# Peptides against a protein of PDB entry 5OK6, part 99

Target 1, 215 residues: chain A of PDB entry 5OK6
Amino acid sequence: ELPGLDSQWRQIENGESGRERPLRAGESWFLVEKHWYKQWEAYVQGGDQDSSTFPGCINNATLFQDEINWRLKEGLVEGEDYVLLPAAAWHYLVSWYGLEHGQPPIERKVIELPNIQKVEVYPVELLLVRHNDLGKSHTVQFSHTDSIGLVLRTARERFLVEPQEDTRLWAKNSEGSLDRLYDTHITVLDAALETGQLIIMETRKKDGTWPSAQL

## One batch from the design tools (peptide; made by RFdiffusion4, then SolubleMPNN)

Design b2_p20_4_s1 (from b2_p20_4, 6 letters changed)
Fold by OpenDDE base, seed 5:
Structure b2_p20_4_s1 (fold): chain B 215 residues (1-215), chain A 20 residues (1-20)
Amino acid sequence: as target 1 above (215 residues)
Amino acid sequence: SPERIHVTDEQLQAHSESQR
């Protein structure tokens, strides 16, 4: 059952549990297409439940680049293209109005950066490859706050590397260079890794030499 | 081991193929 319009407004727009609540690292937030959200605001502020301003189901179609992988369009801006809601507020709106059939929720995590918390709308997509098979990439998403150690572990898992095999990562740069990701404790952000970047997992040879020593 | 290697795409590909 739909709550009263004033109750809806208070539930979604409050500073404690709604849209205006403080960000907390690790929490889930959801994107809502701005036009729909503004229509909802107009509806609940109008005070008439029978108003022609009824927003209908949440439809985020305009935020997606494709309906196959449900990737977001590039360059979306908070407050222009979408609004962010905490999980509780999102779930209320979905329960009241529904979500367009077949559309997934656009869930994102709050990340902690130096001196700022933000919702990470665009995680980094890395192309993981083996040094001996550059043509077979695995696209994997990482947070900017994920460690290089996690990238390495993920690469090892994807390529079924045995525990006894020694491995390391190289980031391929556009300038025709490889940078060794030596420090596994730094973040993806600190390493300046970018979406679409090729990350090469090198496996140490049985003779104890590294393949890259022949470069 | 070096921290940065300068390598062309062709050199890298040729190297990769040699390690198969």
Scores: peptide ipSAE 0.514, ipTM 0.944, DockQ to the pose 0.694
Fold by OpenDDE base, seed 2:
Structure b2_p20_4_s1 (fold): chain B 215 residues (1-215), chain A 20 residues (1-20)
Amino acid sequence: as target 1 above (215 residues)
Amino acid sequence: SPERIHVTDEQLQAHSESQR
């Protein structure tokens, strides 16, 4: 059963777990398509539950570029294309109105940047490859706040690298260069890694030489 | 070892194939 309109408004907008709550690193937030949200606002502000302003089920279809991988469209803007809700508020709306059949929730994490908390709507998708098989990529999502060390560990795991094998990463640049990701303590953001960027895992040869020494 | 290597896509691909 739908709660009273004033109760809905208070729970979503003005509650302790409402839209305006402070961001906290590691928390999950959810995207809601802006037009649906505005329709909901109009409905609950109208004070008439029998109003023709009923928003129906949450439909985020316009935020997706595809229905296969459920990737977001590029260039979506908070407050224009979507609103961000904390997990509790999202779950309330879904429980009250439902989510369009077959659509996944658009869950994102709050990250800590040097001077701000932000919901990371667009994690970095890296193409992980081995130095000897550039045509076989593993696409993996990383936070901008993830370390290069995590990228390296993830690459090692995906390629089933044995613990005794020594490995390092190279970022391929568009200008025809490779940059060695030698500092594993810096973040994906600090390394300026971008979505779609090729990250080459180099494995040290048994003779102790690096394949890249022949480049 | 250098921290930056200048290499074309073709050179990189040819190198990668030689390491198979």
Scores: peptide ipSAE 0.513, ipTM 0.944, DockQ to the pose 0.717
Fold by OpenDDE base, seed 3:
Structure b2_p20_4_s1 (fold): chain B 215 residues (1-215), chain A 20 residues (1-20)
Amino acid sequence: as target 1 above (215 residues)
Amino acid sequence: SPERIHVTDEQLQAHSESQR
């Protein structure tokens, strides 16, 4: 059952629990297509439940690049293309209006950057490969705030590396050079890693030599 | 060990294949 219009507005736009609530690191927020949200806003502000301004089900179709992987379009702008809602507000709207059939929710996490909290709409997608099989990549999403140590652990897990095997990472640059990701405590952001970048996991040989010593 | 290696894509591929 739909709550009263004033109740809907208060639940979604309440500054303590709604759209304007403070961001907290690790929390889930959801994208809502801007036009739908504005239609909802007009509906609840109009005070007439029988109004032709009824927004219908949430439809985020215009935010997606594809319906296979449900990737977002590049260059979407908060406040122009979408609004961000905290999980509670999102779940209320979905319960009241529904979500378009077959569309996944667009869930994103709040991250802490040195001077700001933000919802990370675009996490970094890295292509993880082994040094001896560059053609077989594992695409994995990472936060900009994830450590290189996490990238390395993830690569080791994906490639079923045994605990006793020594491994390290190289980032492939656009100019063809390889930069060793030697500091595992820095973040993906600090390392300036980008979506689509090839990250090579090198495994130390049994003789104690590194494959890259032959380059 | 070096922190940066200059290598062409072809050299890197050839190296990778030699390590299989």
Scores: peptide ipSAE 0.503, ipTM 0.942, DockQ to the pose 0.730
Fold by OpenDDE base, seed 1:
Structure b2_p20_4_s1 (fold): chain B 215 residues (1-215), chain A 20 residues (1-20)
Amino acid sequence: as target 1 above (215 residues)
Amino acid sequence: SPERIHVTDEQLQAHSESQR
């Protein structure tokens, strides 16, 4: 059952638990398409539950670049294209209005950066490859706050690397350069890794030499 | 081992193929 309009407004916009609540690292937030959210605002502010301003189901279609992988469009701007809601507020809206059939929720995590907490709308998509098969990539999403150690472990897992095999990563920066990701304790952000960047996992040879020593 | 390698895409591809 739909709550009263004032109750809906208070539940979603309440500064303690709603849209304006403090960001907390590791918590989930959800994107809501801005036009839908504005229709909802107009509806609940109108004071008439039978108003023609009823927003209907949440429809985030305009935020997606594709309906296959459900990737977000690039360059979306908070407050212009979407609104961020904490999990509780999102779940209330979905419970009240529904979500468009077949659309997944756009869940994102709060990350902690050195001086700010933010919802990470765009995690880094890395192209993981082996040094001996550059054409076979595994696209994997990482947080900017994830360690290079996690990237390495993920690459090892995806390529079914045996525990006894020694491996290291190289980042392809631009045409003509590879940088070794030697420090596994720094973050994806610290390493300045970007979406679409090729990350090469090098496996040490049985003779104890590295393939890259022949470059 | 070097921390940075300068290699063209063609050289990198050729190297990768040689390691198969």
Scores: peptide ipSAE 0.511, ipTM 0.944, DockQ to the pose 0.719

Design b2_p20_4_s2 (from b2_p20_4, 8 letters changed)
Fold by OpenDDE base, seed 1:
Order: sequence, then structure tokens, then C-alpha cells
Structure b2_p20_4_s2 (fold): chain B 215 residues (1-215), chain A 20 residues (1-20)
Amino acid sequence: as target 1 above (215 residues)
Amino acid sequence: SRERIHVSDEELQAHSASQQ
């Protein structure tokens, strides 16, 4: 059952779990398409539950690049294309209005950056490859706050590297350069890794040499 | 330790293929 319009407004906008609440690292926030949200605002502010301004189910279709992988469009802007809601507020709206059939929620995490909390709308998608098979990539999403150590562990897992095998990472930059990700304690952000960047996992040879020594 | 390598995409691909 839909709560009263004033109750909806207070719960979503001004509640302890409302849109304006402080960001907290590790919490989930959800994207809501801006036009739907504005329609909802107009509906609940209008004071008539039977008004023609009823927003219907949440429809985030315009935020998706495709309905197969449910990737977000590039360059979406908060406040223009979408609003961010805390998990509780999102779940209330979904409970009240529903979500368009087949659409997944657009869940994102709050991350801690050196000076700010931010909802990480665009995690970094890295293309993980082996040094001996550059044509076979595994696309994996990482937070900007994830360590290079996590990237390495993830690569080892994806490529079924045995525990005794030594591995290291190289970031492919622009044409003509590879940088070794030697410090596994720095973040993806600190390493300046970008979406679509090729990350090469090099496996040490049985003779103790590195393949890259031949480059 | 070698931290940066200068290699073209073609050379890198050729090297990768040679390690198969």
C-alpha cells in the first residue's frame, strides 16, 4: 500500500535514510532516472494521490547503454541524468511503485577517497590478460579504492594460476609503453588505471626468468 | 628492476605469440 504523499516525501527526501543523508563508506546507493524522480516529486507535492502525475514504476531505461549487460551510459551526470538514493529510500520507492520489469537496480557503493566520500557510479573496468595470450581478456570491475594486490589476486584466480607460480602485473599505457605495477599496496586510483585499460599478468618461467626480460 | 618497457603493440603481440 502506498503511504500518504507527505509521508513519502519525508521518507525519501528528509528522513534519516533520505536522499540528503551523509555518504558513508561501504554503503549501497542506487541510481534513479532523473525524469522519473522529478515526476515522483511532482506527484507527492501535488497532494492528490489520484492525480495524473502518478509516476508509475521506476524506469531507468535511459541510463542503460544496453539491456543485455545493463551497463550504464558513459558521461551520466548526477542531478541531470539521475539522482542517488540510499538503499533504504530506494527500497521504499521500489516497494511503493515497483521497478520496470526485467531492469536490475543500479546499485553503487560509497567509496572513501583521501578527502571525500563518493558514490562510485563508474567502477574501473580492467581487461585482464596473460602475457602469452593477449587476445583473451577477462573484463573485471574494480573500485578505484581496490588495491593492485586485489587486481593481481583476481587475475591469478581468473587464469587458474597455481599457488607456486610467481606472477606480476603490467599496465599497458598508450602505444609503446608498459608500466610494471610493482607496488601491490597502492590503489587502482593511485596507479591511475582507467576503464578499458589492458592489464597484463606475467607469469615467471620455470627457469626463474621473466618473459618481459626478452622485450 | 625493469619498471617501464617501451614496446610497440606489434612487438608485444609478436612476443606474446612466441611465449605460447
Scores: peptide ipSAE 0.463, ipTM 0.924, DockQ to the pose 0.723
Fold by OpenDDE base, seed 5:
Structure b2_p20_4_s2 (fold): chain B 215 residues (1-215), chain A 20 residues (1-20)
Amino acid sequence: as target 1 above (215 residues)
Amino acid sequence: SRERIHVSDEELQAHSASQQ
């Protein structure tokens, strides 16, 4: 059963637990398509539950680039294309109105940047490869706040690297160079890694030499 | 240790192939 319109408004638009609540690192937030959200606002502000302004099911279709991988369109802007809701508010709206059949929720995490908290709408998608098989990539998403150490561990796991094997990463840049990601404590952001960037995992040879020494 | 390597895509691919 739908709660009263005033109750709906208070649950979603409040500063404590709703849309206006402070961001907290690690929390989940959800994207809602802006037009739907504005329709909902108009509905609940109208004060008539039988109004023709009923928003219907949440439909985020316009935010997706494809319905296969459910990737977001590039260049979406908060407040223009979508609104962000904390998990509790999102779940209320879904419970009241439903979500369009087959669409996944667009869940994102709050990340801590040096001076701000932000919902990371676009995580970094890296192409992980082995130095000896550049054609076989594993696409993996990382937060900008994830460490290079996590990228390395993830690469090792994806390529089933034995614990005794020594590995390191190289970032391929667009200018025909490789930059060694030698500091594993810096973040993806600090390393300026970008979506679609090739990250090469190099495995040390049994003789103790690195393959890249031949470059 | 080398921190930056200049290598063309062709050279990198050739190198990779030689390490198989």
Scores: peptide ipSAE 0.462, ipTM 0.924, DockQ to the pose 0.706
Fold by OpenDDE base, seed 2:
Structure b2_p20_4_s2 (fold): chain B 215 residues (1-215), chain A 20 residues (1-20)
Amino acid sequence: as target 1 above (215 residues)
Amino acid sequence: SRERIHVSDEELQAHSASQQ
């Protein structure tokens, strides 16, 4: 059952779990398509539950580029294309209005950057490959705040690298150069890694030499 | 140790293929 319009407004906009609450690192936030949200605002501000302004179910279709992987369109802007809601507010709206059949929620995490907390709407998708099989990539999502050490561990896991095998990463640049990701303590952001970038895992040879020494 | 390697895509592919 839908709560009263004033109660909806207070819960979503002005509540402790509302849209304007402070961001906290690691929390889940959800995207809501802007036009739907504006329709909802108009509905609850209108004061008439029987009004023609009823927003219907949440429909985020316009935010997706595909219905297979449910990837977001590139270049979406907060406040223009979507509104961010904390998990509690999102779940309230879904419980009240429903979500369009078959659409997944667009869940994102709050990350902490040096001077700002931000909802990471676009995690970095890296193409992980082995140095000896560049044609076989594993696409893996990482936060900008994830360490290169995590990328390396993830690559080792995906490629079933034995614990005794020594490995390191190279980032392929658009200019055709390879940069060695030697510092595993820096972040994906610090390393300036980008979505779609090829990350090459090099495995040390049994003779103790690196394959890249021949490049 | 080299931290940056300049290699063409073709050279990189050829190198990778030689290590299979």
Scores: peptide ipSAE 0.462, ipTM 0.924, DockQ to the pose 0.702
Fold by OpenDDE base, seed 4:
Structure b2_p20_4_s2 (fold): chain B 215 residues (1-215), chain A 20 residues (1-20)
Amino acid sequence: as target 1 above (215 residues)
Amino acid sequence: SRERIHVSDEELQAHSASQQ
């Protein structure tokens, strides 16, 4: 059942779990398509529940580039294309209005950057490969705040590397170079890794040599 | 230790194939 219009407004905009609440690292926030949200604002501000301004179901279709993987379009801008809501506010709106059939929620995490908390709308998708099988990639999503160590562990897990096998990562650059991701304590951001970048996991040979020594 | 390697895509593919 829909609560009163003033209650809706207060809960979504001005509540303890409202749109303007402080960001906290690790919390989930959700994207709402801007036009829908603005229509909702107009509806609840209009004071007439029977108004033709009723927003209907939440429809984020315009935010997606595909309906297969449900990837976001590139270059979406907060306040222009979408509004960010904390989980509680999102769940209220979904409970009141519904979400368009078949659309997944667009959940994102708050991350801690050196001087700011932000909702990470675009985490980094890396293409993980083995040095000896570059044609078989695993696409894995990482936060910009994730360590290279996590990327390495993830690669090892995906490729079923035995614990005793020694491995390291190389980032493939577009200019015909490989950069070794030597420091596993730096972040994906610090390493300047980008979505779609090939990350090569090299496994040390049984003779103790590295395959890359032949390059 | 090598931290940067210059290698073409072709050379990299050839190398990878040789390690199979």
Scores: peptide ipSAE 0.467, ipTM 0.926, DockQ to the pose 0.703

Design b2_p20_4_s3 (from b2_p20_4, 8 letters changed)
Fold by OpenDDE base, seed 5:
Structure b2_p20_4_s3 (fold): chain B 215 residues (1-215), chain A 20 residues (1-20)
Amino acid sequence: as target 1 above (215 residues)
Amino acid sequence: APERIVVSDEELLAHSESQR
């Protein structure tokens, strides 16, 4: 059953647990398409539950680039294309109105950047490959705040590398060069890694030499 | 400075194939 319109407004728009609450690192937030949200605002502010302004189910279709991988369109802007809601507020709206059939929720994490918390709407998608099989990529999402050490561990896990095997990463540049990701303590952001970038995992030979020494 | 290797896409592919 739908709660009263004033109760809906107070649950979603309050500054303590709703849309205006402080961001906290590691928390989940959800995207809601802006036109649907504005329709909901008009409905609950109108004071008539039988109004023709009823928003229907949440429909985020306009935010997606495709309905196969459910990737977001590039260049979406908060407050113009979507609003961000904390998990509790999102779950209330879904419980009250439903979500369009077959659409996944657009869940994102709060990250800590220098001097600011942000909902990371666009995580970095890296193409992980082995030095000896460049044609077999594993696409993996990382936060800009994730360490290169996490990228390396993830690559080792995806390629089933044994613990005794020594490995390192190279970032492929567009200008016909490879940069070694030697510092595993810096972030994906600090390393300036971008979505769609090829990251090559090199495995050390049994003789103790590196394959890249022959380049 | 990061260790940088200058290598063409063709050379990198040829190298990768030689390591299989």
Scores: peptide ipSAE 0.533, ipTM 0.941, DockQ to the pose 0.891
Fold by OpenDDE base, seed 3:
Structure b2_p20_4_s3 (fold): chain B 215 residues (1-215), chain A 20 residues (1-20)
Amino acid sequence: as target 1 above (215 residues)
Amino acid sequence: APERIVVSDEELLAHSESQR
């Protein structure tokens, strides 16, 4: 059953548990298309449940670039294109109004940046390759807060590298250069890695030499 | 500064193929 309009407003907009609540690292938040959300605000603020301002089911279609992979459009802006809701508020709205059939929820995580918490709407997609097979990439998603050490471990796992094999990473630049990711404790953000960037895993030779020493 | 190697895409590809 749809709650009373004032109850809906308090549950979704309450600063303690609603839209304005503090962000906490690791929590899930959800994107809601802004026009739908504004229609909902107008409906619940109008005080008439029978109003023609009823928002209908949540429809995030305009936020997606495709309906196959359900990737977000590039350049979406919070408060312009979408609103962020905590998981509880999102689940309330979905239970009251429904979600458009076939659309997945747009779930994102809160990350801890040096000075602020932020919902990471656009995590980094890296192209992981081996130094000896640049044509076979594995696309893997990482948080900006993930360490280079995690990227290296993930690459080793994807390529089935044995524990005794020594490996390191190189970031390919567009300028015709490779930068060695030598510090595994810095983050993807600190390393300035970008979506679509090629990350080359180099494996040390049995003779103790690195393949890159011949470049 | 990170260790940087200056290498063209063609040289990098040729190198990669030689390491197979």
Scores: peptide ipSAE 0.533, ipTM 0.942, DockQ to the pose 0.877
Fold by OpenDDE base, seed 1:
Structure b2_p20_4_s3 (fold): chain B 215 residues (1-215), chain A 20 residues (1-20)
Amino acid sequence: as target 1 above (215 residues)
Amino acid sequence: APERIVVSDEELLAHSESQR
């Protein structure tokens, strides 16, 4: 059942879990397509529940690049293309209006950056490969706040590396170089890793030499 | 400074293939 229009407005905009709620690291926020949200605003501000301004179900179709992988389009801008809502506000809207059939929610996490919280709309997609099989990549999403140590552990897991095998990472640069990710305590952001970047996991040889020593 | 190796894509591929 839909609550009263004024109640909807207050819950979504001005409630304890409204759009203006402070960002908190680790919390989930959701993207709502801007036009739908504006239609909802017009509906609830109009004061007529039977108005032709009824927004219908939430439809984020314009935010997706494809309906197969449900990847976001690149270059979406908050306030122009979408609105961010806290989980509670999103769930209210979904419960009231529904979500377009088959569309997943666009859930994102609040991350803590130096002195700034933000919703990480675009996590970093890295292409993990082994040094001896560059043609077989595993695409994995990481937060900008994730450590290189997590990237390495993830690569080891994906490639079924045995605990006794020694491994390290290299970032492939566009200029024809590899940079060794030697500090596993820095973040993906600190390492300036980008979406689509090839990350090479090198495994130490049984003779104790590194394959890269032959480059 | 991070350890950097200058290598072309072709050289890197050839190296990778040699390690199979």
Scores: peptide ipSAE 0.534, ipTM 0.941, DockQ to the pose 0.879
Fold by OpenDDE base, seed 2:
Structure b2_p20_4_s3 (fold): chain B 215 residues (1-215), chain A 20 residues (1-20)
Amino acid sequence: as target 1 above (215 residues)
Amino acid sequence: APERIVVSDEELLAHSESQR
């Protein structure tokens, strides 16, 4: 059952789980398409539940690039294309209005950056490859706040690298260079890694030499 | 200094193939 319009407004905008609540690192937030949200605002502010302004089901279709992987369109802007809601507020709206059939929720995490907390709408998608098989990539998402050490561990896991095998990463640059990701304690952001970037896992040879020493 | 290797895509591919 839909709560009263004033109750909806208070719950979503001004409640303890409202849109304007402080971000907290690690929390889940959800994207809501801006037009739908504005229609909802108009509906609940209108004071008439029988109004023709009823928003219907949440429809985020315009935010998706594809309906296969449910990837977001690039370049979406908060406040223009979408609104961010805390998990509780999102779940309220979904319970009240429903979500368009077949659409997944657009869940994102709050990350801590040096000077700001933000919802990470676009995590970094890296193409993980082995130095000896550049044509077989594993696309893996990472937070900008994830360490290079995590990227390395993830690569080792995906390629079934044995614990005794020594490995290191190289970032492929667009200008025909490789930068060694030697510091595993820096973040994906600090390393300036970008979506679609090729990350090469090099495995040390049995003779103790590195393949890259022959480049 | 970051360890940087200057290598073309073609050279990198050729190297990778040689390591198979």
Scores: peptide ipSAE 0.538, ipTM 0.942, DockQ to the pose 0.839

Design b2_p20_4_s4 (from b2_p20_4, 8 letters changed)
Fold by OpenDDE base, seed 1:
Structure b2_p20_4_s4 (fold): chain B 215 residues (1-215), chain A 20 residues (1-20)
Amino acid sequence: as target 1 above (215 residues)
Amino acid sequence: APERIVVSDEELEAHSASQK
């Protein structure tokens, strides 16, 4: 059942648990399309439940690039294209108004950067490949805060690399170079890895040589 | 071991193919 309009406003905009609450690393936040949210604001502030300003179900369709992979459009801006809600507030809105049929929630995580917390709206999508089969990529999402070590482990898992096989990563640059990701303790952000970047997993040969030594 | 390798896309593909 829909709460009273004032109750809805307080629940969603309340600084303790609503839109204005502090970001905390690891928490889930959700994107809501800006026009829908503004329509909801107008509805609940209008004081008339029978108003023609009723927002209907949440529809984030304009935020998606496609309805197959449900990828976000590039270049979306907080406050212009979407608002961010903490999980509790999102779930309230969904329970009250519903979400467009078949449309997934746009869940994102708060990440800790050196001096700030932010909702990571765009995680990094890396194209993982083996050095001997560059045409077979595995697209995997990583946080900017994930370590290169996690990228390497993920690549090993995806390619079913045996525990005894030695592996390392190379980032392919656009300028016709490969940079070795030698430090596995730095983050994806620190390594300046970008969405769509090819990450080559090199496997050490049985003779103890690296394939890249022949480049 | 090199930290950076300068290689064209064509050279990289040729190398990769040779490792199959």
Scores: peptide ipSAE 0.513, ipTM 0.935, DockQ to the pose 0.688
Fold by OpenDDE base, seed 5:
Structure b2_p20_4_s4 (fold): chain B 215 residues (1-215), chain A 20 residues (1-20)
Amino acid sequence: as target 1 above (215 residues)
Amino acid sequence: APERIVVSDEELEAHSASQK
């Protein structure tokens, strides 16, 4: 059953638990397509539950570039294309109006950058490969705040590397070079890694030499 | 500065293939 219109407005549009609440690192927020959200605002502000302004189910279709991988379109802007809601507010709207059949929720995390907290709408997608099989990539999503150490651990896990095997990472550049990711404590952001970038995991040989020493 | 190796895509592919 739908709550009263004033109750819906107060639940979603408040500064303590709704849309205007402070961001906190690690929290989940959700994207809602702007036109749907504005239609909902008009409906609940109108004061008539039987109004023709009823928004229907949440439909984020315009935010997706495809319905296979459910990737977001590039260049979406907060307040222009979508609004951000905290998990509680999102779940209320979904429970009241539903979500379009087959669409996944667009969940994102709050990250802490040096001077600000923000919802990370576009995390980095890296192509993880082995040095001896560059054509077989594993696409893995990382936060800009994730460490290179996490990227390395993730690569080791995806490639089923044994604990005793020594491994290191190289970032492939577009200009015909490889940069060794030797500092595992810096972030993906600090390393300037980008979506679609090839990250090569090199495994140390049994003789103690590195394959890259032959380059 | 990161350790940088200058290598063409062709050289890198050839090297990778030799390590299979």
Scores: peptide ipSAE 0.516, ipTM 0.939, DockQ to the pose 0.879
Fold by OpenDDE base, seed 3:
Structure b2_p20_4_s4 (fold): chain B 215 residues (1-215), chain A 20 residues (1-20)
Amino acid sequence: as target 1 above (215 residues)
Amino acid sequence: APERIVVSDEELEAHSASQK
């Protein structure tokens, strides 16, 4: 059963788990399509549950680029295209109104940047490759706040590198250069890595030399 | 400064192929 309109408003807008609650790193937030959310606001603020302003089920279809991989469209703007809700508020709305059949929730994580918390709507997609097989990429998502050390560990795991094998990363640039990601403690953001960028995992030779020394 | 190698895509591919 739908709660009273005032109760809905309090739970979603003004509650301790409402839309305006402080962001906390690691928490899940959800995207809601802006027009649906505005329709819901109008419905609950109208005070008439039998009104023609009933929003229906949540439908985020306009936020998706495709219905195969459920990738978001590029360039979506908070407050214009979507609203961010904390997990509790999202789950309330889904329980009350439903979500469009077959459509996945758009879950994102709060990340901590040097001066702000932000919901990371667009994680970085890196193309991981081995130095000896550049044509075989593994696309992996990373947070901007993930360390280069995590990228390296992930690459080692994906390529089944043995623990005794020494490896390092290179970022391929568009200008015909490779930059060595030598500091594994910096973040993906600090390294200025971008979505679609090729990250080359180099494996040290048995003789102790690096393949890249021949470049 | 990061270690930077200047290498063309063709040279990189040729090098990669030689390491197989």
Scores: peptide ipSAE 0.519, ipTM 0.940, DockQ to the pose 0.873
Fold by OpenDDE base, seed 2:
Structure b2_p20_4_s4 (fold): chain B 215 residues (1-215), chain A 20 residues (1-20)
Amino acid sequence: as target 1 above (215 residues)
Amino acid sequence: APERIVVSDEELEAHSASQK
């Protein structure tokens, strides 16, 4: 059953788990399409539960690039295209109105950046390749806060690298250079890695030489 | 200093192919 309109408004906007709640690292937040949210606002602010302003089920269709992978469109802007809600508020709205059939929730994590928390709407998608097979990439998502060490481990796993094989990463730059990701403790953000960037996993040769020594 | 290699895409591809 739908709560009273004032109760809905208070719960979603001004509640302890409302939209204006402070971000906390590691928490889940959810995207709600802005038009739907505005329709909901109009409905609950109208004071008439029988109003034709009823928003219907949450429909995030316009936020998705495709309905196969449920990838977000690029360039979506908070407050313009979507509203971010904490998990509790999202779950309330879904409970009250439902979510469009077949649509997944758009869940994102709060990450800790230097001096700020942010909902990471767009994780970094890296193209992981082997130095000897640049044409076969594995696209993997990483948080900006993930370490290069995690990227390396992930690359090793994806390429089924044996534990005894020595490997290292190179970031391919657009300017015709490779930067070695030698510090595995820095983050994806610190390394300035970008979505779509090619990350080359180099495997040490059996003779103990690195392939890149021939570049 | 970060280890940087200046290499063209063509050189990198040629190198990669030579490592197959």
Scores: peptide ipSAE 0.518, ipTM 0.939, DockQ to the pose 0.813

